# Designs tried in a protein design run: peptides against a protein of PDB entry 4Y8H. Part 21

Target 1, 222 residues: chain A of PDB entry 4Y8H
Amino acid sequence: TTIVGVKFNNGVVIAADTRSTQGPIVADKNCAKLHRISPKIWCAGAGTAADTEAVTQLIGSNIELHSLYTSREPRVVSALQMLKQHLFKYQGHIGAYLIVAGVDPTGSHLFSIHAHGSTDVGYYLSLGSGSLAAMAVLESHWKQDLTKEEAIKLASDAIQAGIWNDLGSGSNVDVCVMEIGKDAEYLRNYLTPNVREEKQKSYKFPRGTTAVLKESIVNICD

## One batch from the design tools (peptide; aimed at target 1 A49 T52 G168)

Design b2_p19_3_s3 (made by RFdiffusion4, then SolubleMPNN; from b2_p19_3, 12 letters changed)
Fold by OpenDDE base, seed 5:
Structure b2_p19_3_s3 (fold): chain B 222 residues (1-222), chain A 19 residues (1-19)
Amino acid sequence: as target 1 above (222 residues)
Amino acid sequence: STIALSEEEAKARREKVLS
């Protein structure tokens, strides 16, 4: 997995690759790694796919209830706190590694969470097996005061570094853009750089390609 | 028959692997 988050001047972008693996096997070529916690709070997940999905749904549900109770828009820091406390309680046994990002009445936010419940903050972050490949791109090209378009490009370039260089990453780039004052823009398959070409040859031979040299019919029933 | 995958195999199957 390669997941990234990048802050820009008026919001935050997260991006992910779309490969799921089972050891050496590609299980899914086009899995979704971006999850909605609330309309304007999204996360990217690495680690155990079931755990990332389950924990984000659980916190998403509780954030909705909290929002209704408080009559307030959900805050990214509330989601962060709920996630980290839950993950800490399970001492890393819930294999969720998350980049959590969003916009709320307090601004734009970008955080990461590890399975043991530690959290980080930054203007750009990467997680997953492709995180170093992504970080090489981020460290090379990140600057202060990125535009939305520059941030999307940077995030997608960072994911592509994972796609090309990390065995655990592959296929497509998914993006979610959360800009202040706008709805979240989920760009499923924003880039599809690994579309397979048409197969040049088929090993489906016509019937009769292999000659029958001898046939015997034996009645097995008396 | 519930194919009892080992916890490791189940984990590997479920992992959008960080490793």
Scores: peptide ipSAE 0.121, ipTM 0.574, DockQ to the pose 0.090
OpenDDE base, seeds 1, 2, 3, 4: peptide ipSAE 0.171, 0.100, 0.175, 0.185; ipTM 0.585, 0.524, 0.550, 0.570; seeds 1, 2, 3, 4 fail the geometry check

Design b2_p19_3_s4 (made by RFdiffusion4, then SolubleMPNN; from b2_p19_3, 11 letters changed)
Fold by OpenDDE base, seed 5:
Structure b2_p19_3_s4 (fold): chain B 222 residues (1-222), chain A 19 residues (1-19)
Amino acid sequence: as target 1 above (222 residues)
Amino acid sequence: STIALSEEEAAKRRELVES
């Protein structure tokens, strides 16, 4: 997995690759790793897919209830605190590594959370097995006062670095843009760089080739 | 990476998180 977050002048962008793996096998070429906590608070998840989805849904439900009772828009820091406390309680047994981002009445926010409940803050962040490849791009090209378009490009480039250089990352780029004063923009499959034409290469083995006893088609979508 | 679990393992994880 490669997940990133990038702050820009009026909001925050998160992005993710779409490869899910089960051991050495690509389980899903188009896994959704961006999760909605609230309309304007989203997260990107790495680690165990079930854990990332479950924890974000749990916090999302609690945030929604809280928002309804208080008649206030949810705050990113509230979601962060709830996630942190939950993950800390389980002391890393929940395999969720998250980039949490959003906009609220206090502004735009970008955080990361590790499985043990530790948190970081920054203008740009990366997590997952492709995080080093992504961070190389982010560190090289991040600047203050990014525009929305520059931030989307930077985030996408960082994810692509993970896709190309990390075996645990691959396929497509998903993006979510959260700009102050606007609705969140979820861009599913914003980039599809590896949509290879299914070349059905029929390997006709010449007569006399030993019978293939087991064929495992591992769709390695690079 | 994001690791896919079996449905059984996934269900167990969800139960643990929801408890």
Scores: peptide ipSAE 0.154, ipTM 0.846, DockQ to the pose 0.848
OpenDDE base, seeds 1, 2, 3, 4: peptide ipSAE 0.024, 0.018, 0.000, 0.008; ipTM 0.487, 0.401, 0.276, 0.371; seed 1 fails the geometry check

Design b2_p19_4 (made by RFdiffusion4; failed a check: the pose's geometry)
Pose (drawn by RFdiffusion4):
Structure b2_p19_4 (pose): chain A 222 residues (1-222), chain P 19 residues (1-19)
Amino acid sequence: as target 1 above (222 residues)
Amino acid sequence: HTEMLTHIANERAEHVEVN
């Protein structure tokens, strides 16, 4: 996985590739690594796939209940605290590596969370097997006072460095933009640079090619 | 960061799905 987060003038953007691997095999060519914790707090996850989804939904559920109890919009530091204390309790056995970002009444925020529970603050971040390819781009092109469009380009360029140069990353680029005072815009498949070429031949078989021993109608009714 | 990369490598060696 390659995942990143980049701050800008009036908010924060996060991005991720879409490859899932089981060893050297690509298990999923188009999985979503961008998760909604709350409407304006989004999370990019790398590591054990089920852990990143489960830990994100659990905290997302508790944040919703907390938001209802307090009659307040959720804050990113709450998602950060809840996630880090949960991951620390599990001593690194829940393999979730997260970039948490969002906007709230306090402003715009960008954090990263490692599986043992440590958290970091920054204007640009990258995690996953493609993080060095992405960081090399971020360290080369990031500057203070990015516009929204510059931040979106820098984030997807960082993801692309992971897609092309890291065997653990591939396929597409997903993006989510959280800008202050506006709805978060989730850009699923923002870039699709790895479209399969047209195949040379159709492998549709003549009907009857497969030998059949029996048939029967299956009762799915009551 | 090294710990994260090691974790990911271990999960992949066990053919566990990794994002």

Design b2_p19_4_s1 (made by RFdiffusion4, then SolubleMPNN; from b2_p19_4, 14 letters changed; failed a check: the pose's geometry)
Amino acid sequence: MEEEQRQIQELLARGVLVA

Design b2_p19_4_s2 (made by RFdiffusion4, then SolubleMPNN; from b2_p19_4, 14 letters changed; failed a check: the pose's geometry)
Amino acid sequence: MEAEQQQIADLLAQGVLVV

Design b2_p19_4_s3 (made by RFdiffusion4, then SolubleMPNN; from b2_p19_4, 14 letters changed; failed a check: the pose's geometry)
Amino acid sequence: MAEEAAAIAEALARGELVA

Design b2_p19_4_s4 (made by RFdiffusion4, then SolubleMPNN; from b2_p19_4, 13 letters changed; failed a check: the pose's geometry)
Amino acid sequence: MDEEQEAIAKALAENKLVV

Design b2_p19_5 (made by RFdiffusion4; failed a check: the pose's geometry)
Pose (drawn by RFdiffusion4):
Structure b2_p19_5 (pose): chain A 222 residues (1-222), chain P 19 residues (1-19)
Amino acid sequence: as target 1 above (222 residues)
Amino acid sequence: TEEAEEAAEEAEEAAIVYY
């Protein structure tokens, strides 16, 4: 996986590739690694796939209940605290590596969470196997005072460095933009640079090619 | 029994998907 987060003028953008791997095999060519914790707090996850989805939904559920109890919009530091204390309790056995970002009444925020529970603050961040390819881009092109468009280009360029140069990353680029005072815009498949070429031949078989021993109608009714 | 439990644990580990 390659995932990134980049701050800008009035908010924050996070991005991710879409490849899932089971060893050297690509298990999923188009999985979503961007998760909604709350409407304006989004998460990018790398590591064990089920852990990143489960830990994100659990905290997302508790944040919703907390938002209802307090009659307040959720804050990113709450998701950060809840996630880090949960992951610390599990001593690194829940393999979730997260870039947490969002906007709230306090402003715009960008964080990263490692599986043992440590958290970091930054204007640009990258995690996953493609993190070095992405960081090399971020360290080359990031500057203070990015516009929204510049931040989106820098984030997807960082993801692309992971797609092309990291065997653990591939397929597409997902992006989510969280800008202050506006709805968060989730851009699923923002870039699709790896479209399969047209196949040379159709392998549709003549009907009856497969030998059949028996048939029967299956009762799915009551 | 022990060899079967070890093979089951290895199969569970080989079934893990990573982002």

Design b2_p19_5_s4 (made by RFdiffusion4, then SolubleMPNN; from b2_p19_5, 10 letters changed; failed a check: the pose's geometry)
Amino acid sequence: DEAAAAEALAAAEAARIYY

Design b2_p19_6 (made by RFdiffusion4; failed a check: the pose's geometry)
Pose (drawn by RFdiffusion4):
Structure b2_p19_6 (pose): chain A 222 residues (1-222), chain P 19 residues (1-19)
Amino acid sequence: as target 1 above (222 residues)
Amino acid sequence: SPVSYTIHPSDLELAEEKA
């Protein structure tokens, strides 16, 4: 996995590749690694796939209940605190490596969370097996006072460095933009640079090619 | 083994040290 987060003028953007691996095999060519904790707080996860999804939904659920109880829009630091204390309690056995970002009444925020529970603050961040390829791009091209468009280009360029140069990353680029005072825009498959070429031949078989021993109608009714 | 969104090895080593 390659995931990034980049701050800009009036908010924050996060991006991720879309490859899932089971050993050297690509298990999923187009999985979503960008998760909604709340409408304006989004999370990019790398590590154990089920852990990142489960820990993100659990905290997302508790944040919703907390938002209703307090009659307030949720803050990113709350998702950060809840996630880090949960992951710390599990001593690294829940393998979730997260970049948490969003906007709230306090402003715009960008954080990263490692599985043992430590958290970091920054204007640009990258996690996952492709993090070094992405960080090399971020360290080369990031500057203070990015516009929204520059931040999106820098984030997807960082993801692309992971797609091309890291065997643990591939396929597409997902992006989510959280700008202050506006709805968060989730850009699923923002870039699709790895479209499979047309196959040389159709392998549709002549009907009857497969030998059949029996048939029967299956009762799915009541 | 489970499906992975993969992670840099140094983060795994740090998590083992902190366990």

Design b2_p19_6_s1 (made by RFdiffusion4, then SolubleMPNN; from b2_p19_6, 9 letters changed; failed a check: the pose's geometry)
Amino acid sequence: GPVSYGVHPSDVELTKLLS

Design b2_p19_6_s2 (made by RFdiffusion4, then SolubleMPNN; from b2_p19_6, 10 letters changed; failed a check: the pose's geometry)
Amino acid sequence: GPVSYGVHASDVEATLAAA

Design b2_p19_6_s3 (made by RFdiffusion4, then SolubleMPNN; from b2_p19_6, 12 letters changed; failed a check: the pose's geometry)
Amino acid sequence: GPVSFGVHPELVEETRRLA

Design b2_p19_6_s4 (made by RFdiffusion4, then SolubleMPNN; from b2_p19_6, 10 letters changed; failed a check: the pose's geometry)
Amino acid sequence: GPVSYGVHPSLVEETKKLA

Design b2_p19_7_s3 (made by RFdiffusion4, then SolubleMPNN; its pose is not in this set)
Fold by OpenDDE base, seed 4:
Structure b2_p19_7_s3 (fold): chain B 222 residues (1-222), chain A 19 residues (1-19)
Amino acid sequence: as target 1 above (222 residues)
Amino acid sequence: SAAEAAARAAAEARAAIRY
């Protein structure tokens, strides 16, 4: 996995690759790693797929209840705290590594969470097996006061570095843009740089194309 | 045994789909 978050002048963008793996096997070429916690709070997940999905759904449900109880729009720091406390309670056994981002009445926010419940803050972040490839791009091209378009480009370039250089990352780039005063913009398959060209030939032959040259039935008890 | 359960859990965790 390669996941990133980048703050810009009026919001935050998160992005992810779309490969899931099962050891050496590509399980899904186009999975979704961006999860909605609330309408304006999204996360990108790395680690165990089921744990990332389940923990974000659980906290998303509790954030909705908390929003109703407090009569306030959900805050990114509330989601961060709830995720942190939940993950810490399970001592890293919930294999969720998250970049949590969003907009709320207090502004735009970008955080990361590790499975043991530690949290970081930054203007740009990367997680997953492709995080070093992504971070090399981020460190090279990040600047203060990014525009929305510059931040989307930077995030997508960082994900592509993971796609090309990390075995655990691949296929497509998903993006979610959270801008202050707007709805969240979820851009599923924002980039599809791995579309296979049409095969020059069909390799589907009629049944019986390969001749049976000989058949023998042998009793192994004789 | 606890060791077998841990080994099974570790094998299941290795076989889990990962992002």
Scores: peptide ipSAE 0.431, ipTM 0.775, DockQ to the pose 0.489; fails the geometry check
OpenDDE base, seeds 1, 2, 3, 5: peptide ipSAE 0.422, 0.420, 0.418, 0.420; ipTM 0.767, 0.766, 0.765, 0.766; seeds 1, 2, 3, 5 fail the geometry check

Design b2_p19_8_s1 (made by RFdiffusion4, then SolubleMPNN; failed a check: the pose's geometry; its pose is not in this set)
Amino acid sequence: AAAEAARAAELAKIEFGGP

Design b2_p19_8_s3 (made by RFdiffusion4, then SolubleMPNN; failed a check: the pose's geometry; its pose is not in this set)
Amino acid sequence: SAAEAARAEELSKIEFGGP

Design b2_p19_8_s4 (made by RFdiffusion4, then SolubleMPNN; failed a check: the pose's geometry; its pose is not in this set)
Amino acid sequence: SAEEARRAEELAKIELGGP

## One batch from the design tools (peptide; aimed at target 1 T48)

Design b2_p20_1 (made by RFdiffusion4)
Pose (drawn by RFdiffusion4):
Structure b2_p20_1 (pose): chain A 222 residues (1-222), chain P 20 residues (1-20)
Amino acid sequence: as target 1 above (222 residues)
Amino acid sequence: HAEELQEFLDETAKARKEAE
């Protein structure tokens, strides 16, 4: 996995590749690594796939209840605190490596969370096996006072460095933009640079090619 | 739903700790 987060003028953008691996095998060519904790707090996850999804939904659920109880829009530091204290309690056995970003009444925020529970603050961040390829791009091209468009290009370029140079990353680029005073825009498959070429031949078989021993109608009714 | 997720994560963490 390659995941990134980049701050800009009036908010924050996060991005991720879409490859899932089981050993050397690509288990999923197009999985979503961008998760909604709340409408304006989004999370990019890397590590154990089920852990990142489960820990993100659990905190997302408790944030919703907390938002209803307090009659307030949720804050990113709350998701950060809840996630880090939960991951710390599990001593690293819940393998979730997260970049948490969003906007709230306090402003725009960008954080990273490691599985043992430590958290970091920054204007640009990258996690996952492709993090070094992405960081090399971020360290080369990031500057203070990026526009929204520049931040989106820098984030997807960082993801692309992971797609092309890291065997743990591939396929597409997903992006989510959280800008202050506006709805968060989730850009699923923002870039699709790895479209499979047309196959040389159709392998559709002549009907009857497969030998059949029996047939029967299955009762799915009551 | 939050309770089910919490039980799933408790069981997964416990199994991984014991395997180590």

Design b2_p20_1_s1 (made by RFdiffusion4, then SolubleMPNN; from b2_p20_1, 8 letters changed)
Fold by OpenDDE base, seed 1:
Structure b2_p20_1_s1 (fold): chain B 222 residues (1-222), chain A 20 residues (1-20)
Amino acid sequence: as target 1 above (222 residues)
Amino acid sequence: SAEALQQQLDERAAARAAAE
């Protein structure tokens, strides 16, 4: 897995690859690793897919209830705190590694959280088996005051670095953009770099192009 | 439900803790 988050001048973008693996096997080429906690708060998950999904759904439900009771838009820090408390309770037995991002009345936010409940803050973050490849791109090309378009490009380039260099990462790039004052923009399969271009060449050879030179019938039962 | 998700997470954590 490769997941990233990048802050830009008016919001935050997260991105992920779409490969799911079970040991050496590619289980899914197009899994969704971006999860909605609330309309304007999203996370990217690495680690155990079922754990990341379950914990983010749980926090999403709790945030929704809290928002309804308070009549307030949910805050990213509230989601982070709830995630932290739950993951700490499980002492790393829930294998969820998350980049949590969003916009709220206090601005744009980008955090990471690890399975034991440790948290980090940054302008750019990467997690997963492809995180080092992604971070190499982020460290090389990140600058202050990124535009939305520059941040999407940087995030997608970082994910592609994971796809190309990490065996645990692959297939497509998913993106979610959370801009202040706008609805979240979920861009499923924003890039599909491994789509084999439809072989433009029709390999329809006319019948008879290859001559049969010899036929032999071998009886396998002797 | 949130309760069902909580229970699922608790069961998963307990199972993994027992396997270590």
Scores: peptide ipSAE 0.265, ipTM 0.839, DockQ to the pose 0.828
OpenDDE base, seeds 2, 3, 4, 5: peptide ipSAE 0.236, 0.261, 0.244, 0.251; ipTM 0.822, 0.833, 0.825, 0.833

Design b2_p20_1_s2 (made by RFdiffusion4, then SolubleMPNN; from b2_p20_1, 11 letters changed)
Fold by OpenDDE base, seed 2:
Structure b2_p20_1_s2 (fold): chain B 222 residues (1-222), chain A 20 residues (1-20)
Amino acid sequence: as target 1 above (222 residues)
Amino acid sequence: MAAELEAQLRERAAARAAAA
């Protein structure tokens, strides 16, 4: 997996690859690793796919209840705190590594969470097996005061570095853009750089392509 | 099925690249 988050001047972008693996097997070529916690708060998940989806759904439900109870829009820091406390309770046995991002009444936010419940903050972040390939692109091209378009490009270039260089990453780029004062823009399959070309040849060979080298007739009836 | 999905994905990617 390669997941990234990048802050820009008026919001935050997250991106992910779309490969799921089971050891050496590609289980899914086009899985969704971007999860909605609330309308304006999204996360990207690495680690155990079932755990990332289940924990984000659980916290998403609790954030909705908390929003109703407080009569306030959901905050990214509330999602961060709920996620970290839940993951810490399970001592890293819930294999969820998350980049959590969003916009709320306090502004735009970008955080990471590890399975043991530690949290980081940054203007750009990467996680997963492709994180080093992604970080090489981020460190080379990140600048302060990115535009929306520059941040989408930087995030997608960082995911592509994981797609090309990490065995655990592949297929497509998914993007979610969260801009202040707008709805979240979920860009499923924003890039599809691994579309298979049409098969040039068929394995349906004509009869007689394999020569009969020897024939033997065995009488089975006495 | 696979070819149709690939065509739809390619068309969606092209439409998004033109809107960006």
Scores: peptide ipSAE 0.008, ipTM 0.257, DockQ to the pose 0.017
OpenDDE base, seeds 1, 3, 4, 5: peptide ipSAE 0.024, 0.000, 0.000, 0.025; ipTM 0.371, 0.203, 0.199, 0.425; seeds 1, 5 fail the geometry check

Design b2_p20_1_s3 (made by RFdiffusion4, then SolubleMPNN; from b2_p20_1, 8 letters changed)
Fold by OpenDDE base, seed 1:
Structure b2_p20_1_s3 (fold): chain B 222 residues (1-222), chain A 20 residues (1-20)
Amino acid sequence: as target 1 above (222 residues)
Amino acid sequence: MAEELQKQLDARAEARRAAE
């Protein structure tokens, strides 16, 4: 998995690859690793896919209840705290590594969470097996005061670095853009750089293409 | 499965291009 988050001047973008793996096996070529916690708070998940989805759904439900109870729009820091406390309670047994991002009345936010409940903050972040490949791109091309378009490009380029260089990453780039004062823009399969071309040859031969050179019938019963 | 996935990918790529 390669997941990234990048802050820009008026919001935050997160992106992910779409490969799911079971050891050496590609389980899914086009899985969704971007999860909605609330309308304007999204996360990218690495680690155990079931755990990332389940924990984000649980916290999403609790955030909705909290929002209703407080009569306030959900805050990214509230989601962060709930996720952190939940993951810490389970001492890393919930294999969720998350980049949590969003916009709220306090601004745009980007955080990461590890399975043991540690959290980080940054202007750009990467997690997953492809995180180093992604970080090489981020460190090379990140600048302060990115535009929305520059941030989407940077995030997409960072995910592509994971796709091309990490065995655990592949297929497509998913993007979610959260801009202040706008609805979240979920761009499923924003890039599809691994579209399989039509096979140049058919390996379907007519019956009888392989000649029978010899036949022998052996009676096995006495 | 692979062909259906490809069709879904193509349709999504087209829908994106049509929205841009």
Scores: peptide ipSAE 0.000, ipTM 0.173, DockQ to the pose 0.018
OpenDDE base, seeds 2, 3, 4, 5: peptide ipSAE 0.000, 0.000, 0.000, 0.000; ipTM 0.194, 0.289, 0.201, 0.197; seed 3 fails the geometry check

Design b2_p20_1_s4 (made by RFdiffusion4, then SolubleMPNN; from b2_p20_1, 13 letters changed)
Fold by OpenDDE base, seed 1:
Structure b2_p20_1_s4 (fold): chain B 222 residues (1-222), chain A 20 residues (1-20)
Amino acid sequence: as target 1 above (222 residues)
Amino acid sequence: SSAALEAQLAARAAARAAAE
């Protein structure tokens, strides 16, 4: 997995690759690693896919109830605190590594969370097996005061570095853009750089291509 | 439900803790 987050002048972008693996096997070529906690708070997940999905749904449900109870828009720091306390309680046995980002009445935010409940803050972050490949791009091209378009490009270039250089990463780039004063823009398959060319030949042969050499009727009840 | 999801996470975490 390669997941990234990048802050820009008026918001935050997160991005992910779309490969799921089971050891050496590609289980899914186009899985979704971007999860919605609330309308304007999204996360990217690395580690155990079932744990990342389940923990983000749990916190998403609790954030919705909290928002309704308080009559307030959800805050990214509230989601961060709920996630870290939950993960810490389970001492890393919930294998969720998250980049959490969003916009709220206090501004734009970008955080990371590790499975043991530690948290980091940054203007750019990467996690997963492709994180070093992504970070090489981020460290080379990140600057202050990025535009939305520059941040989307930087995030997508960082994910592509994971796709091309990390065995655990691959296929497509998913993006979610959270800009202050706008709705979140979820760009599923923003880039599809691994589209296979059309097959040169059909593997469908005409009926009768293989000759029947012998027929026999056998009773199966013996 | 939130409660069902919490129970599933707890069960998975407990199973992993017991396997270590």
Scores: peptide ipSAE 0.122, ipTM 0.801, DockQ to the pose 0.919
OpenDDE base, seeds 2, 3, 4, 5: peptide ipSAE 0.000, 0.098, 0.069, 0.000; ipTM 0.204, 0.783, 0.760, 0.217

Design b2_p20_2 (made by RFdiffusion4; failed a check: the pose's geometry)
Pose (drawn by RFdiffusion4):
Structure b2_p20_2 (pose): chain A 222 residues (1-222), chain P 20 residues (1-20)
Amino acid sequence: as target 1 above (222 residues)
Amino acid sequence: STTTTTTSTETTTTSNTIFD
C-alpha cells in the first residue's frame, strides 16, 4: 500500500492507492483504503487489511456515540486518542498503520498512527510499502501554503510514485478532501491510470463444451 | 509436538493474511 496526507490552506487531503496483495498475488485491484470515521474525519489505512477496517469502524462507532452524548461534532484528536490507546493495548498485534485527517470545531488536523500506538503530527505524511516513493515526491514538491488544488495534485502525485515504483502498490488513486466549513468530498477512483488494455481474443466458449453429469433445480423458497 | 502444531497454525494464519 501507498497512503498519504497533505495539509493545505483551509483543510487537509488524504489519498491512497487501491491494491491489495496476498504475497506476490494481487488479491484486489480496487479496494477502498479511505475510511470514514465520522462525516468530516477520514482515515487512510495500510497494513493488515482486516485490522485497518475493523479498528476504523470500531472507533468510528464509538465516536458517533460520543458525538451524540456530548451534542458536539467529533474532533480528530478524539479519534487519534481512541485509536492509539486501542492499538497500544494490543502491543502491535493489530497491524493497522493509519493516516488520520479531518476538520472539526478546533480546525484542520493531520496525524499518523503506527500499529504499536505511536502518533505523529505533520503537514505531509506517507505510510505503507510505497511510503518512501511517496515521501520522495512529498519532500521534493511540498511547500508551506498550498492551495486545495495544489495539495490534491501533490497527494495524488505521491500516490502515483508508489503505484509505478512500488510492487506493493498499484491500480488507482483515491482521494478525500476535508475543507473547513464544507462537506468532506470523497473522490473514489479520482485517477484511473491503469486501465486493462483490450484483450486480443474472446474466450467465450461454444455452449455445450463442458461435460455435465447431472442437473437439478435448487429450492431457495419456503 | 504442541509447539510444532502451534508454529504450523501460526504459519498458516500468516500465509492467509491480506495486506493493504

Design b2_p20_2_s3 (made by RFdiffusion4, then SolubleMPNN; from b2_p20_2, 17 letters changed; failed a check: the pose's geometry)
Amino acid sequence: EELEELLEELEEALAKTIFV

Design b2_p20_3 (made by RFdiffusion4)
Pose (drawn by RFdiffusion4):
Structure b2_p20_3 (pose): chain A 222 residues (1-222), chain P 20 residues (1-20)
Amino acid sequence: as target 1 above (222 residues)
Amino acid sequence: ETLEEEEAREALEEELEEAE
């Protein structure tokens, strides 16, 4: 996995590749690594796939209840605190490596969370196996006072460095933009640079090619 | 180590079901 977060003028953008691996095998060519904790707080996850999805939904659920109880829009630091204290309690056994970003009444925020529970603050961040390829791009091209468009380009360029140069990353680029005073825009498959080429031949078989021993109608009714 | 990870994930899933 390659995941990134980049702050800009009036908010924050996060991005991720879409490859899932089981050893050297690509288990999923197009999985979403960008998760909604709340409408304007989004999370990019790397590490154990089920852990990132489960820990993100659990905190997302508790944030919703907390938002209803307090009659307030949720803050990113609450998601950060809840996630880090939960991951710390599990001593690194829940393998979730997260870049948490969003906008709230306090402003725009960007954080990272490691599985043992430590958190970091920054204007640009990268996690996952492709993090070094992405960081090399971020360290080369990031500047203070990025526009929204520059931040989107820098984030996807960082993801692309992971897709092309890291065997743990591939396929597509997902992006989510959280800008102050506006709805968060989730850009699923923002870039699709790895479209399979047309196959040389159709392998559709002549009907009857497969030998059958029996048939029967299955009762799915009551 | 594997057993501890499995227990931690089972506990996470129980917490998630309770929260839902």

